# Ledger of designs, part 44: peptides against a protein of PDB entry 5JNO

Target 1, 112 residues: chain A of PDB entry 5JNO
Amino acid sequence: MVAKFQPPPEYQLTAAELKQIVDQSLSGGDLACRLLVQLFPELFSDVDFSRGCSACGFAAKRKLESLHLQLIRNYVEVYYPSVKDTAVWQAECLPQLNDFFSRFWAQREMED

## One batch from the design tools (peptide; made by RFdiffusion4, then SolubleMPNN)

Design b1_p16_6_s4 (from b1_p16_6, 7 letters changed)
Fold by OpenDDE base, seed 3:
Structure b1_p16_6_s4 (fold): chain B 112 residues (1-112), chain A 16 residues (1-16)
Amino acid sequence: as target 1 above (112 residues)
Amino acid sequence: LMEKVLAFLDEYLAEQ
């Protein structure tokens, strides 16, 4: 039996914050993408601002890890319980997350 | 940065 997932303090959302995002979302995949931006803005930057040091020049990580996906899924399932089914998660949310994230960086890499 | 990311997000989701 897998232990209950607990988000790190820096990635916790209040009920009000989550509701605001949900109110803007039209689907589970939509919600997942919005959560990605809200929870992990550092993944969309050339600099890891979450570490609080602009002088160290630490480059932001440009990949979605299992921990990121697990945290997003936990919030999505609050309003879309069907994503508790792995097949639904992999069909409705995960492809859109990966597509959104990949397209973002593809566009950024093309900018001069 | 966030404004640009959110703009891209809105554009992406509008295409879905």
Scores: peptide ipSAE 0.714, ipTM 0.956, DockQ to the pose 0.786
Fold by OpenDDE base, seed 1:
Structure b1_p16_6_s4 (fold): chain B 112 residues (1-112), chain A 16 residues (1-16)
Amino acid sequence: as target 1 above (112 residues)
Amino acid sequence: LMEKVLAFLDEYLAEQ
């Protein structure tokens, strides 16, 4: 038996919190973007992730990792079961997530 | 930060 996916505590939403986000959403893609912001605000910060380690020189790349996307998808599926179909996820949600995230940082780069 | 991000989000989604 394989245990079902459980989000880390810091990324857990109550039913009420999720419902609130859903009520603000007009589509699965809309919901996905809203979840991205709510769950992973750190991805939108100007904080240098290498600040904690001056020795290793590691810098986190600003990208959506598979874990981020999977977690978002799991929540979206609750109210939009159709995204369980990978083709639907890749057509309705994933492009919008990537586009939103990319445009956000593109705009920030223009301001700097 | 969140306010700025949410503002951008709303603008982005309005264009969809």
Scores: peptide ipSAE 0.718, ipTM 0.956, DockQ to the pose 0.828
Fold by OpenDDE base, seed 4:
Structure b1_p16_6_s4 (fold): chain B 112 residues (1-112), chain A 16 residues (1-16)
Amino acid sequence: as target 1 above (112 residues)
Amino acid sequence: LMEKVLAFLDEYLAEQ
């Protein structure tokens, strides 16, 4: 059997924290987007300040990686067990995540 | 930054 995914400490949500986000969500896709913002604020920054160099021009990663998606999916599954089915995840949550993230950066690229 | 992101999030989700 595959070991249960354990999120890194910085991405660990308590039951209360997760419930609060769920209470604001109307669907699995909605929840997924809210989790994206809550868990990975660094993905929405122009510069990755965590790397300690604002002068080198290093930009924050603008890509949803497998780890990000896996972590979000694991939390979504708590309240939407159907997303354990990959087909459901790819139909209900993944498109919204990608669309939301892409539109965010598209808007930022238009700003002067 | 977070406030802007959250505002965008709310706007996006409202349009779904």
Scores: peptide ipSAE 0.716, ipTM 0.956, DockQ to the pose 0.786
Fold by OpenDDE base, seed 2:
Structure b1_p16_6_s4 (fold): chain B 112 residues (1-112), chain A 16 residues (1-16)
Amino acid sequence: as target 1 above (112 residues)
Amino acid sequence: LMEKVLAFLDEYLAEQ
C-alpha cells in the first residue's frame, strides 16, 4: 500500500480552511483555482525574493509545477472524488487551472 | 496582491 500524499507543512490546510474554500466553490475546477490562489500566492507575486541575498540567483517562476498540481488535486479529491479519475482531472480542473493562471499573467504583463 | 488576485479569480470563474 502506498501512503497518502502529505503536503509540506506550509501547504497544509485544516479541515475548516478547506471547507471555507469549498463553500465558495461551485465545481471541482472552481475549487482548484481557489486552492491555487490560497496555497501558492507566491506564484502570483512579482516580489523578488532574492533581493536580500546577492548570492541568490532565485527567480520567481511563473509556472505550475507537478507538485503544485498534485497538491491541489489531492485537496480537490476530498470533496470531488471524481477527479481521482485522471480523465476528469484533465478535463475539468487542469485546463481551468492553466487557463486561469495564464490569463492572470497575461493581464498583469499588459499592465506593466 | 491577494485582493487583486481574488478579484481576477472571481471574474474568471464567473465567466465559466
Scores: peptide ipSAE 0.717, ipTM 0.956, DockQ to the pose 0.788

Design b1_p16_7_s1 (from b1_p16_7, 9 letters changed)
Fold by OpenDDE base, seed 5:
Structure b1_p16_7_s1 (fold): chain B 112 residues (1-112), chain A 16 residues (1-16)
Amino acid sequence: as target 1 above (112 residues)
Amino acid sequence: SPAFDALIQELREMED
């Protein structure tokens, strides 16, 4: 038996906080995107590390990692239990997350 | 999608 996933303390939403996000959401996929923004604002940061560090030239990675996706999925499941099914998650939420994230950075790059 | 655009706009407003 696999232990239930528990979010790290910094990513623990209260029931009220989660409810507020849900109330603003149009669908499970939309909820997932809103959770992405709420939980991981650093993924949308305008800070360019390569610009700030002439010595290393390091650029931050702009991708969704497994931990991000797992955390989001666990919260989405609270109000959309159907996403417990991997096929549903991959059809209804995962594509929207990727599209939203990609669109955000594509638009930002055009504006800069 | 329009929903994504709205959410992106919301994000921009939060950054300001």
Scores: peptide ipSAE 0.264, ipTM 0.828, DockQ to the pose 0.689
Fold by OpenDDE base, seed 2:
Structure b1_p16_7_s1 (fold): chain B 112 residues (1-112), chain A 16 residues (1-16)
Amino acid sequence: as target 1 above (112 residues)
Amino acid sequence: SPAFDALIQELREMED
């Protein structure tokens, strides 16, 4: 049996926390972007915490990984069940996530 | 997108 996906403890949101984010959101795509910011603030940091690890020396790349996207999608589905359809997720949420993330770093690059 | 710009601005304010 394949177990249903469960968020890691560090990425679990309460119903109240999720509702607060939803109340600030204009659409499913906007909700996805706000969840990205709230769940994974490390993706927007100039300081790579992994680079601080002397043991591995690995520098995290500025990329959205499948785990990030799956977690966001699971929360978006609570209020926008249509994104359970992969075609809807790929048309309404994924492009906005990628555009938002790319725009953020493009602006940061211009400011440096 | 104006919505993206607003969200990015919010993010910057949180980092300060």
Scores: peptide ipSAE 0.256, ipTM 0.825, DockQ to the pose 0.617
Fold by OpenDDE base, seed 4:
Structure b1_p16_7_s1 (fold): chain B 112 residues (1-112), chain A 16 residues (1-16)
Amino acid sequence: as target 1 above (112 residues)
Amino acid sequence: SPAFDALIQELREMED
C-alpha cells in the first residue's frame, strides 16, 4: 500500500485559500502556475545565496524540482481530477509551468 | 501567453 502524498505543513492550503486561487484561474494549467507563485515565492526571488555566502558554496538554482511539481499537482487534482493521469498532467499543466517559469526568468534577464 | 504575462505582472506588483 502506497502512502498518499501529504504536503509539508508550510505548504498546506486551506480549502478557502485554494478556492480563492481557483477562482482566479482560467484553466488547470493557469491554476498550476498560480499555485507555483503562491506556494513557492522563493523561486522567483533574485536573492543569490552563492553571492552572499562564499563559504557554503550554495548556489541558488532556478529550477522546478520534483517536490514542487508534486505539491502543485496535488492541489490541482482537487479541482481537476483528470491530472491524476500522468499523460494529462504532462500535456495540460507541466508545459505551462515550465513555460511560465522560464518566461519569468527570461524577462528578468532582459531587465538587468 | 497573455495569461503568463498577466501573472508575471501580478507577481512583480506583489514584490514591490
Scores: peptide ipSAE 0.257, ipTM 0.826, DockQ to the pose 0.613
Fold by OpenDDE base, seed 3:
Structure b1_p16_7_s1 (fold): chain B 112 residues (1-112), chain A 16 residues (1-16)
Amino acid sequence: as target 1 above (112 residues)
Amino acid sequence: SPAFDALIQELREMED
């Protein structure tokens, strides 16, 4: 059997912390986006260097990795159990995450 | 999305 996914300690939220985010959320997709911001603020920072060269100041391409998505999904499932269904996750949450993330950076780049 | 705009604005304010 496959072991149940457990979030790394640095990405663990207490019930109270999660509840606070949920109270601000309007939907599962909205909750997912808010979790993205809260769990991974580094993904929204302008200071992001490539893995191979921090000295040259080359900015790494920003993307949502499988770990990010899995962590977010695990928390969304607490209040929206329907996202346990992959089809629901892909229809309701994943597009919202991608759109939000891409829109953020698109707007930031236009400000330069 | 209005929700996205609001959240993005919130993020920007936190970064200041």
Scores: peptide ipSAE 0.262, ipTM 0.827, DockQ to the pose 0.686

Design b1_p16_7_s2 (from b1_p16_7, 9 letters changed)
Fold by OpenDDE base, seed 3:
Structure b1_p16_7_s2 (fold): chain B 112 residues (1-112), chain A 16 residues (1-16)
Amino acid sequence: as target 1 above (112 residues)
Amino acid sequence: SEAQDRLIEELREMED
């Protein structure tokens, strides 16, 4: 039996913090995007994290990893239990997360 | 979407 996923301390949100984000959200997908911004602001930084690490390419910092998605999904489930169904998560939240993240960087690149 | 557009703008404003 697989144990319930526990977020690392640095990504632990209180009920009050989560509620504040939810109050600003219009849907499960929107909530997911807002959680992405709140939990992982470093993914939206213009800072080149590869400056001091040849093994850590800057492009690697512009990717949504499984851990990011799992953490977001765990919080979305609190207010949108339907995303516990993988099919719902893949239809309602994942496309919006990917679209949002891609659009953000696409717009940034156009400004350069 | 409109919601995403607003969020992107909010994020950009925070970085300024």
Scores: peptide ipSAE 0.577, ipTM 0.922, DockQ to the pose 0.740; fails the geometry check
Fold by OpenDDE base, seed 2:
Formats: structure tokens, C-alpha cells, sequence
Structure b1_p16_7_s2 (fold): chain B 112 residues (1-112), chain A 16 residues (1-16)
């Protein structure tokens, strides 16, 4: 048997924290987007890590990785069990996450 | 969507 996925400690939400986010959400897709912002604020920052450290050469990429999506889905499932079905997740949540993330950065780039 | 627009606006306000 494969063990249940456990999020890293820095991405572990309490029931109360998750409920606060859910209370502000209108749908599973909206909840997914709000979780994206709350769990991974670094994905929405212009901070260049290499600016402070020239030796590491690290630059954060503006993309959603499988780990990000998996963590978000796990929390969405708590209040929207239907997203356990991959077809539902792909139809209701993934498009909204991608649209939200792309729109955010598209607007930011036009303001520069 | 309207929900996404509100969320983007909330993010902008947090950066101010």
C-alpha cells in the first residue's frame, strides 16, 4: 500500500486556517486560487533571490509545478470531495488556476 | 471571472 501524501510542515494548514479560506471562496476553483495565494506567496513576488546572492545564481520560475497542484488539490478535496475524480479536477479547478496565474502576471508585465 | 478579479485586486492591495 502507498502511504497517504503528507504536505511539508511549512504547507500544513490547520482546520481553522483552511475554514477561513473556504469562507471566502465561492467555488472549488475559487478555493483553489485562494489556496495558491496563501500557500505559495513566493509565486506572486518580483523578488529576485539572485539579487541578494550572486553565488547561487538561482532565479524563481513563474510556473505551477506538480507539487503545488497536488497540495492545493488535497485541501480542496476536504470541502469538495468531487475533485477526487481527476476529470472533475481537470475541468473545474486546473483551468481556473492556470487562468488566474497567467492573468496575474500578464497584468503585472503590462504595468512595468 | 469576477472572483478572480477580486482576488487579483486583493493581492494588489497587499503589495501597497
Amino acid sequence: as target 1 above (112 residues)
Amino acid sequence: SEAQDRLIEELREMED
Scores: peptide ipSAE 0.576, ipTM 0.922, DockQ to the pose 0.701
Fold by OpenDDE base, seed 5:
Structure b1_p16_7_s2 (fold): chain B 112 residues (1-112), chain A 16 residues (1-16)
Amino acid sequence: as target 1 above (112 residues)
Amino acid sequence: SEAQDRLIEELREMED
């Protein structure tokens, strides 16, 4: 039997925590976006890590990586089993995640 | 979407 993916401890949600997020969500796609915020608040931070050292030349990349998406999908599947189908995940959740993330940063840039 | 707009607004309020 293939073992189910287990999230790292820092990304482990209790049933109560997950239910709270679900109760605030209007759809699977909305749930995915809320999970993104809950699990990975660092992706929405204004902190410029390059400020710490001018010689570092480090620029933080604001991208949704495969690990982020996989963790989110695992939790969405608990309440929306249909997203186990890759076609459903790609049609209903991935576009909303990408749009939400892009819109967030686009609006922040307009405020500058 | 309106749902996303609300979520973005919630995020802004948390950062203030």
Scores: peptide ipSAE 0.578, ipTM 0.922, DockQ to the pose 0.767
Fold by OpenDDE base, seed 4:
Structure b1_p16_7_s2 (fold): chain B 112 residues (1-112), chain A 16 residues (1-16)
Amino acid sequence: as target 1 above (112 residues)
Amino acid sequence: SEAQDRLIEELREMED
């Protein structure tokens, strides 16, 4: 048997915290997006570490990593167990996450 | 989507 996934302490939500987010959500996809914002606010920060280092040219990529997606999916499954099916996750939640994240940064780039 | 638009707006308000 595979042990239940335990999120890192920084990304642990209590039942009350999760319920609050769920109450604000209109769908599983919307819940996923709200979880993205709540769990990983750093992904929406304008802080660019590359600004401080012109020599290395390193810029932190603003992308959704597998760990981000897995954590979000685990919480979404609590209220939308159907997303345990990968096909459902890829049809209902993952596209909305990608669209939301892309649209956010696209708008920010146009404003700068 | 409307839901995404609202969430983006909420994010902007939090940054102000």
Scores: peptide ipSAE 0.578, ipTM 0.922, DockQ to the pose 0.712

Design b1_p16_7_s3 (from b1_p16_7, 6 letters changed)
Fold by OpenDDE base, seed 5:
Structure b1_p16_7_s3 (fold): chain B 112 residues (1-112), chain A 16 residues (1-16)
Amino acid sequence: as target 1 above (112 residues)
Amino acid sequence: SASFDQLIQELREQED
């Protein structure tokens, strides 16, 4: 049996919330980047998670993981069904996501 | 909280 994908509660958008993001988006790639910011603000934060738990020694990593990308793709394909094709996803969305994420931290490094 | 499938259905109905 194959389990149906279900986003974690903290990453579940309402229809109204997703519609707002779509209305602000110019393309599937742009929508993907906006979803990245809205769903995963922790990836853009300087918060030291190790401060909350001295015993575990946990340190936050600034990287896009497979679950992040899968969740974004599932939302994008609602309005841009062409991204169901892996070739389209890799050509239109993944490069924009990676560039946006890299540029953010590159600029942040220059400012600090 | 609506399930993912319910959300997708609602979005498609509003867009079509």
Scores: peptide ipSAE 0.117, ipTM 0.727, DockQ to the pose 0.025
Fold by OpenDDE base, seed 2:
Structure b1_p16_7_s3 (fold): chain B 112 residues (1-112), chain A 16 residues (1-16)
Amino acid sequence: as target 1 above (112 residues)
Amino acid sequence: SASFDQLIQELREQED
């Protein structure tokens, strides 16, 4: 049997938290972007979190990894089941996620 | 603590 995806505890949203984000969202793509920001604030930070933890060699990277996207997709599909279809996910959510993320850092690079 | 799958199921049930 294929193991189901399970988010790490730090990325486990409560029902109330997810609903709050959904209530603020205008679409599945918008929800995806909001989840990106809420779940992974480290992706939007210039701070090296590894400096604060001698035992943790984790360094924040400005990269959307498959794990990030999968986690977001799993939450999005709760209210937008159509994103279970890869074609829908790729058409409605991924472009918005990538665009939002890319634009964020592009703008930051211009400001820095 | 509830698993991710359990949470998702609960959320779906609430939406129905």
Scores: peptide ipSAE 0.114, ipTM 0.711, DockQ to the pose 0.024
Fold by OpenDDE base, seed 1:
Structure b1_p16_7_s3 (fold): chain B 112 residues (1-112), chain A 16 residues (1-16)
Amino acid sequence: as target 1 above (112 residues)
Amino acid sequence: SASFDQLIQELREQED
């Protein structure tokens, strides 16, 4: 048996929370970016994995993983069902997500 | 809601 996709509890939004984000969004791509910030603030912080693991010294790479993208897509799909089409998702949402995330860290790199 | 799937379903029903 294959389990249905379920977000971890820390990434579960209430209907009211999601509606608030949607109301602030101008498009599906914009909604995706806002969800990225709200769901995964850890991806935008200077906190690395080494803070939690003194033994290994491992530093997590800052990247958008499949789980991040799938979770965002699931929420976006609620109000923008067209993103169920992979071509639409790749044209309207993924570029905006990647650009937003990349620009954020590129700017931080220039400041440091 | 009790589950993510249930939440999504509820939200879609509100949109329809």
Scores: peptide ipSAE 0.116, ipTM 0.712, DockQ to the pose 0.024
Fold by OpenDDE base, seed 4:
Structure b1_p16_7_s3 (fold): chain B 112 residues (1-112), chain A 16 residues (1-16)
Amino acid sequence: as target 1 above (112 residues)
Amino acid sequence: SASFDQLIQELREQED
């Protein structure tokens, strides 16, 4: 059997914390982007904020990998259960996540 | 701290 998903301690939100983010969100895709920023600040900085996370690794510093996406999806699913459908996740959330992340680093590249 | 599963269940119960 495969072990059930458990987020690393650094990425475990309380009910109140998640509710707060949801209240600020207008859609599942918007919620996903907000979760990305709140959970993984290390993806938006040259500073390593994930030193205590054994699951992320150094290679993931500036890449959205399966663990990040799965974790976000699990939280989004609480309020937008339709994202349990992979087609919905790929249409409504993944493009927004990727666009947001790519635009961020594209802007940083121009500023360098 | 609560497990992820417990958290999810709690959140779903609040939204029902």
Scores: peptide ipSAE 0.114, ipTM 0.714, DockQ to the pose 0.024

Design b1_p16_7_s4 (from b1_p16_7, 8 letters changed)
Fold by OpenDDE base, seed 2:
Structure b1_p16_7_s4 (fold): chain B 112 residues (1-112), chain A 16 residues (1-16)
Amino acid sequence: as target 1 above (112 residues)
Amino acid sequence: SSFFDQLIEELREQED
């Protein structure tokens, strides 16, 4: 038996929280970007999470990983079931996520 | 059911 995917507690939104984000969203792609910011603020932080941690050796990388994308897709799918189609996800949501994330860090790089 | 399945059900109940 394969266990069902369960998001970590820090990435679990309540129905009310998700509804609020959806109400602010204009599209599935827009919702995806808002979820990115709300769920993973650590991806937008200048803080080196490995700083002061000699035990974990973890170096925070500013990249969207498969788990991040999967979680976002799962939430988007709640209100936009069309993203169950991979082609729709890759055409409508994934490019917006990548563009938003890339532009964010490109802008931050120029400000440094 | 998974977390997201439960979430969907909860949202449906609140919509009614």
Scores: peptide ipSAE 0.572, ipTM 0.904, DockQ to the pose 0.024
Fold by OpenDDE base, seed 1:
Structure b1_p16_7_s4 (fold): chain B 112 residues (1-112), chain A 16 residues (1-16)
Amino acid sequence: as target 1 above (112 residues)
Amino acid sequence: SSFFDQLIEELREQED
C-alpha cells in the first residue's frame, strides 16, 4: 500500500487560488513557472531564512528539489492531465522551469 | 482520497 502524498500546509492552494493562477497562464509550462513563483517565494529571496549556521558563512544552495517539482507537477496535472505522462512533463514543463529558475539567478548574480 | 484528488473534485463541482 502506497502512502498518500500530503502537501505541507504552506504549499496547499485552494481551488480559487489555483484557478486564479491558471487564468493567468498561457500553457502548462507557463502555469508551472507561475506556480514556482507563487508556491516557493523563498527560492527567489536574497535572504536565506533557512541558514542553519550563521557563523560558518555558508548559504543554502538555491535549487529546485524533488519536492518542489512534484508539487508543481501535481498542480499542473489538475488542468493539464497530459503531464501525467512523464514524457510530456519532461518536454513541456521541466525545461521551462529549469530555464526560468536558472536565468533568474544568473541575472541576479550578474547584476550584483 | 489525496489532497489533489479532493482539489480536482472541488473544481469540478464549482464548474457545474
Scores: peptide ipSAE 0.574, ipTM 0.904, DockQ to the pose 0.024
Fold by OpenDDE base, seed 3:
Order: structure tokens, then sequence, then C-alpha cells
Structure b1_p16_7_s4 (fold): chain B 112 residues (1-112), chain A 16 residues (1-16)
């Protein structure tokens, strides 16, 4: 039996917060990208979290992991039920997420 | 009743 997915507290949005993001979104893919920015600002940080902490050994990851994608998909599904279909998710949301994320860091690397 | 199910219900209630 697969346990029901519960988002961590730091990634929980209220109905009002989600509605605000949706109202700004033009499509499911656009909503996904906006959720990426709002939910996971740490993925866009220039600060190395390991810097200044010699004890924890934590390093910021600049990768979209399964947890990130699952959370985004669950929120998108609230207003776009069609993304329950994996084919729709892979066609309408996943490419936009990957492109947005990769372009962000590509631009940042060019500025350094 | 999952987190997202509750979220959906809350949003529906606000639109009614």
Amino acid sequence: as target 1 above (112 residues)
Amino acid sequence: SSFFDQLIEELREQED
C-alpha cells in the first residue's frame, strides 16, 4: 500500500495562495513554472548552503527532483485535472518546467 | 482526505 502523499510544511500552499498563482497563469504549463518559483526558491539561489557550514556538509542542489515535480503536478491538477494523465503532464507541463529551469541557470552562468 | 483534496474542497466552497 502506497502511503498518501503529504507535502512538507514548507511546500504547503493555502487556497488563497494557490488561487493567486492560478489567476496569474495563462496555462497549465505556465502555472507549473510559477509554482516552481514559488514553492522552491532555494533552487534558484546563488548562495551555496554549504558555505559557512562545515559541519552539515549540505550542498544546494540545482536539479528538479521527483519530489519537486510531484508537488507541482499535484497543485496543477487542482485546476487542470487533465494532468492526471501522464501523457498530458509530459506534453504540457514537464517540458516547460525543464526549459524554464535550464534557461534560468544558463543565463546566470553567462553573467558570472 | 488528503491535503490536496481538502484544498480542492476549500476552493470550491469559496466559489459558491
Scores: peptide ipSAE 0.573, ipTM 0.903, DockQ to the pose 0.024
Fold by OpenDDE base, seed 5:
Structure b1_p16_7_s4 (fold): chain B 112 residues (1-112), chain A 16 residues (1-16)
Amino acid sequence: as target 1 above (112 residues)
Amino acid sequence: SSFFDQLIEELREQED
């Protein structure tokens, strides 16, 4: 039997925690952005916490990966079932996530 | 059955 998917502990929200975020959200797209910040603060830090290659000195680039997007979508679906439709997800949430993330780092680049 | 299914059920129970 295939084991059920379980988010990593650091990305698990309780019902109360999710409800708090939802209560502050104006839409599914807004909720997605708030979840991005709440779940993955490491994507917004100046310090690279990723396990890079010490031998080659390679540092991972800051980008939204499939796991990040899938987790966000799963949580958004709890209150906005319509995002189960890929077209809705791509129209309402994905552009806002990308814009928010890009805008954040564009702002940080200007401050440096 | 999944983590998110359990989460949905918990939220529904809290709203009742």
Scores: peptide ipSAE 0.575, ipTM 0.904, DockQ to the pose 0.024

Design b1_p16_8_s1 (from b1_p16_8, 8 letters changed)
Fold by OpenDDE base, seed 4:
Structure b1_p16_8_s1 (fold): chain B 112 residues (1-112), chain A 16 residues (1-16)
Amino acid sequence: as target 1 above (112 residues)
Amino acid sequence: SEQERALAVLDEMLAE
């Protein structure tokens, strides 16, 4: 039996917190993007944490990794069960997430 | 904040 994916404590949302985000969302893709902002504000920060810690080997990335996407998908599934189907996730949520994230950093690069 | 900026980008995207 495959164990249910459990988010790290710092990325756990209460039912009330999740509902609040859902109430602000118009679609599964919209919800996914809002979850990205809420769960991973560090992905939108220009702070390079590796600069402060040369010994730890940590590098700040402007990249959506599989773990980020998996966590978001798990929460989206609560209100949009259809995204359990990979085809639906790839058609309805992933394109919007990638577009949103790319637009954000493209805009920031213009300001830098 | 960066979060507010991100949400602004999202709103613009959704308006298209």
Scores: peptide ipSAE 0.750, ipTM 0.964, DockQ to the pose 0.914
Fold by OpenDDE base, seed 3:
Structure b1_p16_8_s1 (fold): chain B 112 residues (1-112), chain A 16 residues (1-16)
Amino acid sequence: as target 1 above (112 residues)
Amino acid sequence: SEQERALAVLDEMLAE
């Protein structure tokens, strides 16, 4: 049995918030990318938190971790149940997420 | 904002 993933409170979306994102989305992959932006703005931040808080020692990561992906998938499944199939998730959502995230940082590196 | 910038990148990607 796979345990139900419960997101931390800071990553919990209301039904209304999720619907708003869905209404802006054209596909499951698009929805996944928009969820990435809305749920994890810290992944797009250029702020060095470790410099601001030496006691925390926290450094921003520029990678998508399994927990990020699982959380996104859980929300995508609400409106695109087909992504419950791992093959569909891997074909329709994961490539777009990775492409989007890579493009974002590639552009940032070119501008800085 | 960085979020707005990210969404702009997404829009460009979707336009391809």
Scores: peptide ipSAE 0.750, ipTM 0.964, DockQ to the pose 0.934; fails the geometry check
Fold by OpenDDE base, seed 2:
Structure b1_p16_8_s1 (fold): chain B 112 residues (1-112), chain A 16 residues (1-16)
Amino acid sequence: as target 1 above (112 residues)
Amino acid sequence: SEQERALAVLDEMLAE
């Protein structure tokens, strides 16, 4: 048996928190993108800081890793169970996540 | 904030 994926405490959303994000979303892909912003704000900043130490800053990696995607997918599945199908996930959510993330950084690069 | 900026990008994308 494979244990159900359990997110780290810092990425654990309550039902109410998740519902709030869902209520703002128009689709599974939209929900995925909003979850990306809410769960991983560090991916949208050039500098990340260690908790309690402003001097412990470091450059954030501009990459969506497997952990990010897995966490997002797990939450999306709650309201859009069709994404349990990998084909649906790859057609409806992954392209939007990648497009969104790329657009964000492309825009930032134009301002730098 | 960067989060607000990100959401603005998302809204633009969804409007297409």
Scores: peptide ipSAE 0.750, ipTM 0.964, DockQ to the pose 0.921
Fold by OpenDDE base, seed 1:
Structure b1_p16_8_s1 (fold): chain B 112 residues (1-112), chain A 16 residues (1-16)
Amino acid sequence: as target 1 above (112 residues)
Amino acid sequence: SEQERALAVLDEMLAE
């Protein structure tokens, strides 16, 4: 038996919180991008998170990792069940996520 | 905030 996926407590959204983001979204891809911003604000900052953990010296990374994408996909599936199909996820959501994330950092690099 | 800036980038992307 395999248990239903449960996000870590720090990435748990209430139904109301998720609904609020959905109401602001125009599509599954848009929802995915908004979830990225909501769940992982650290990916949009140069903040060194070693200040939060002096023992581990953790630092923010400018990379979308598999866990980030899986968490986002799980929430998107609630309102857009079609993304359960990997082909749909890869065609409709992943390109938008990558494009959005890349654009954000490209702009930041030009402004510095 | 950086989150607000990110959402602005998203809105620009969606407007294309």
Scores: peptide ipSAE 0.750, ipTM 0.964, DockQ to the pose 0.909

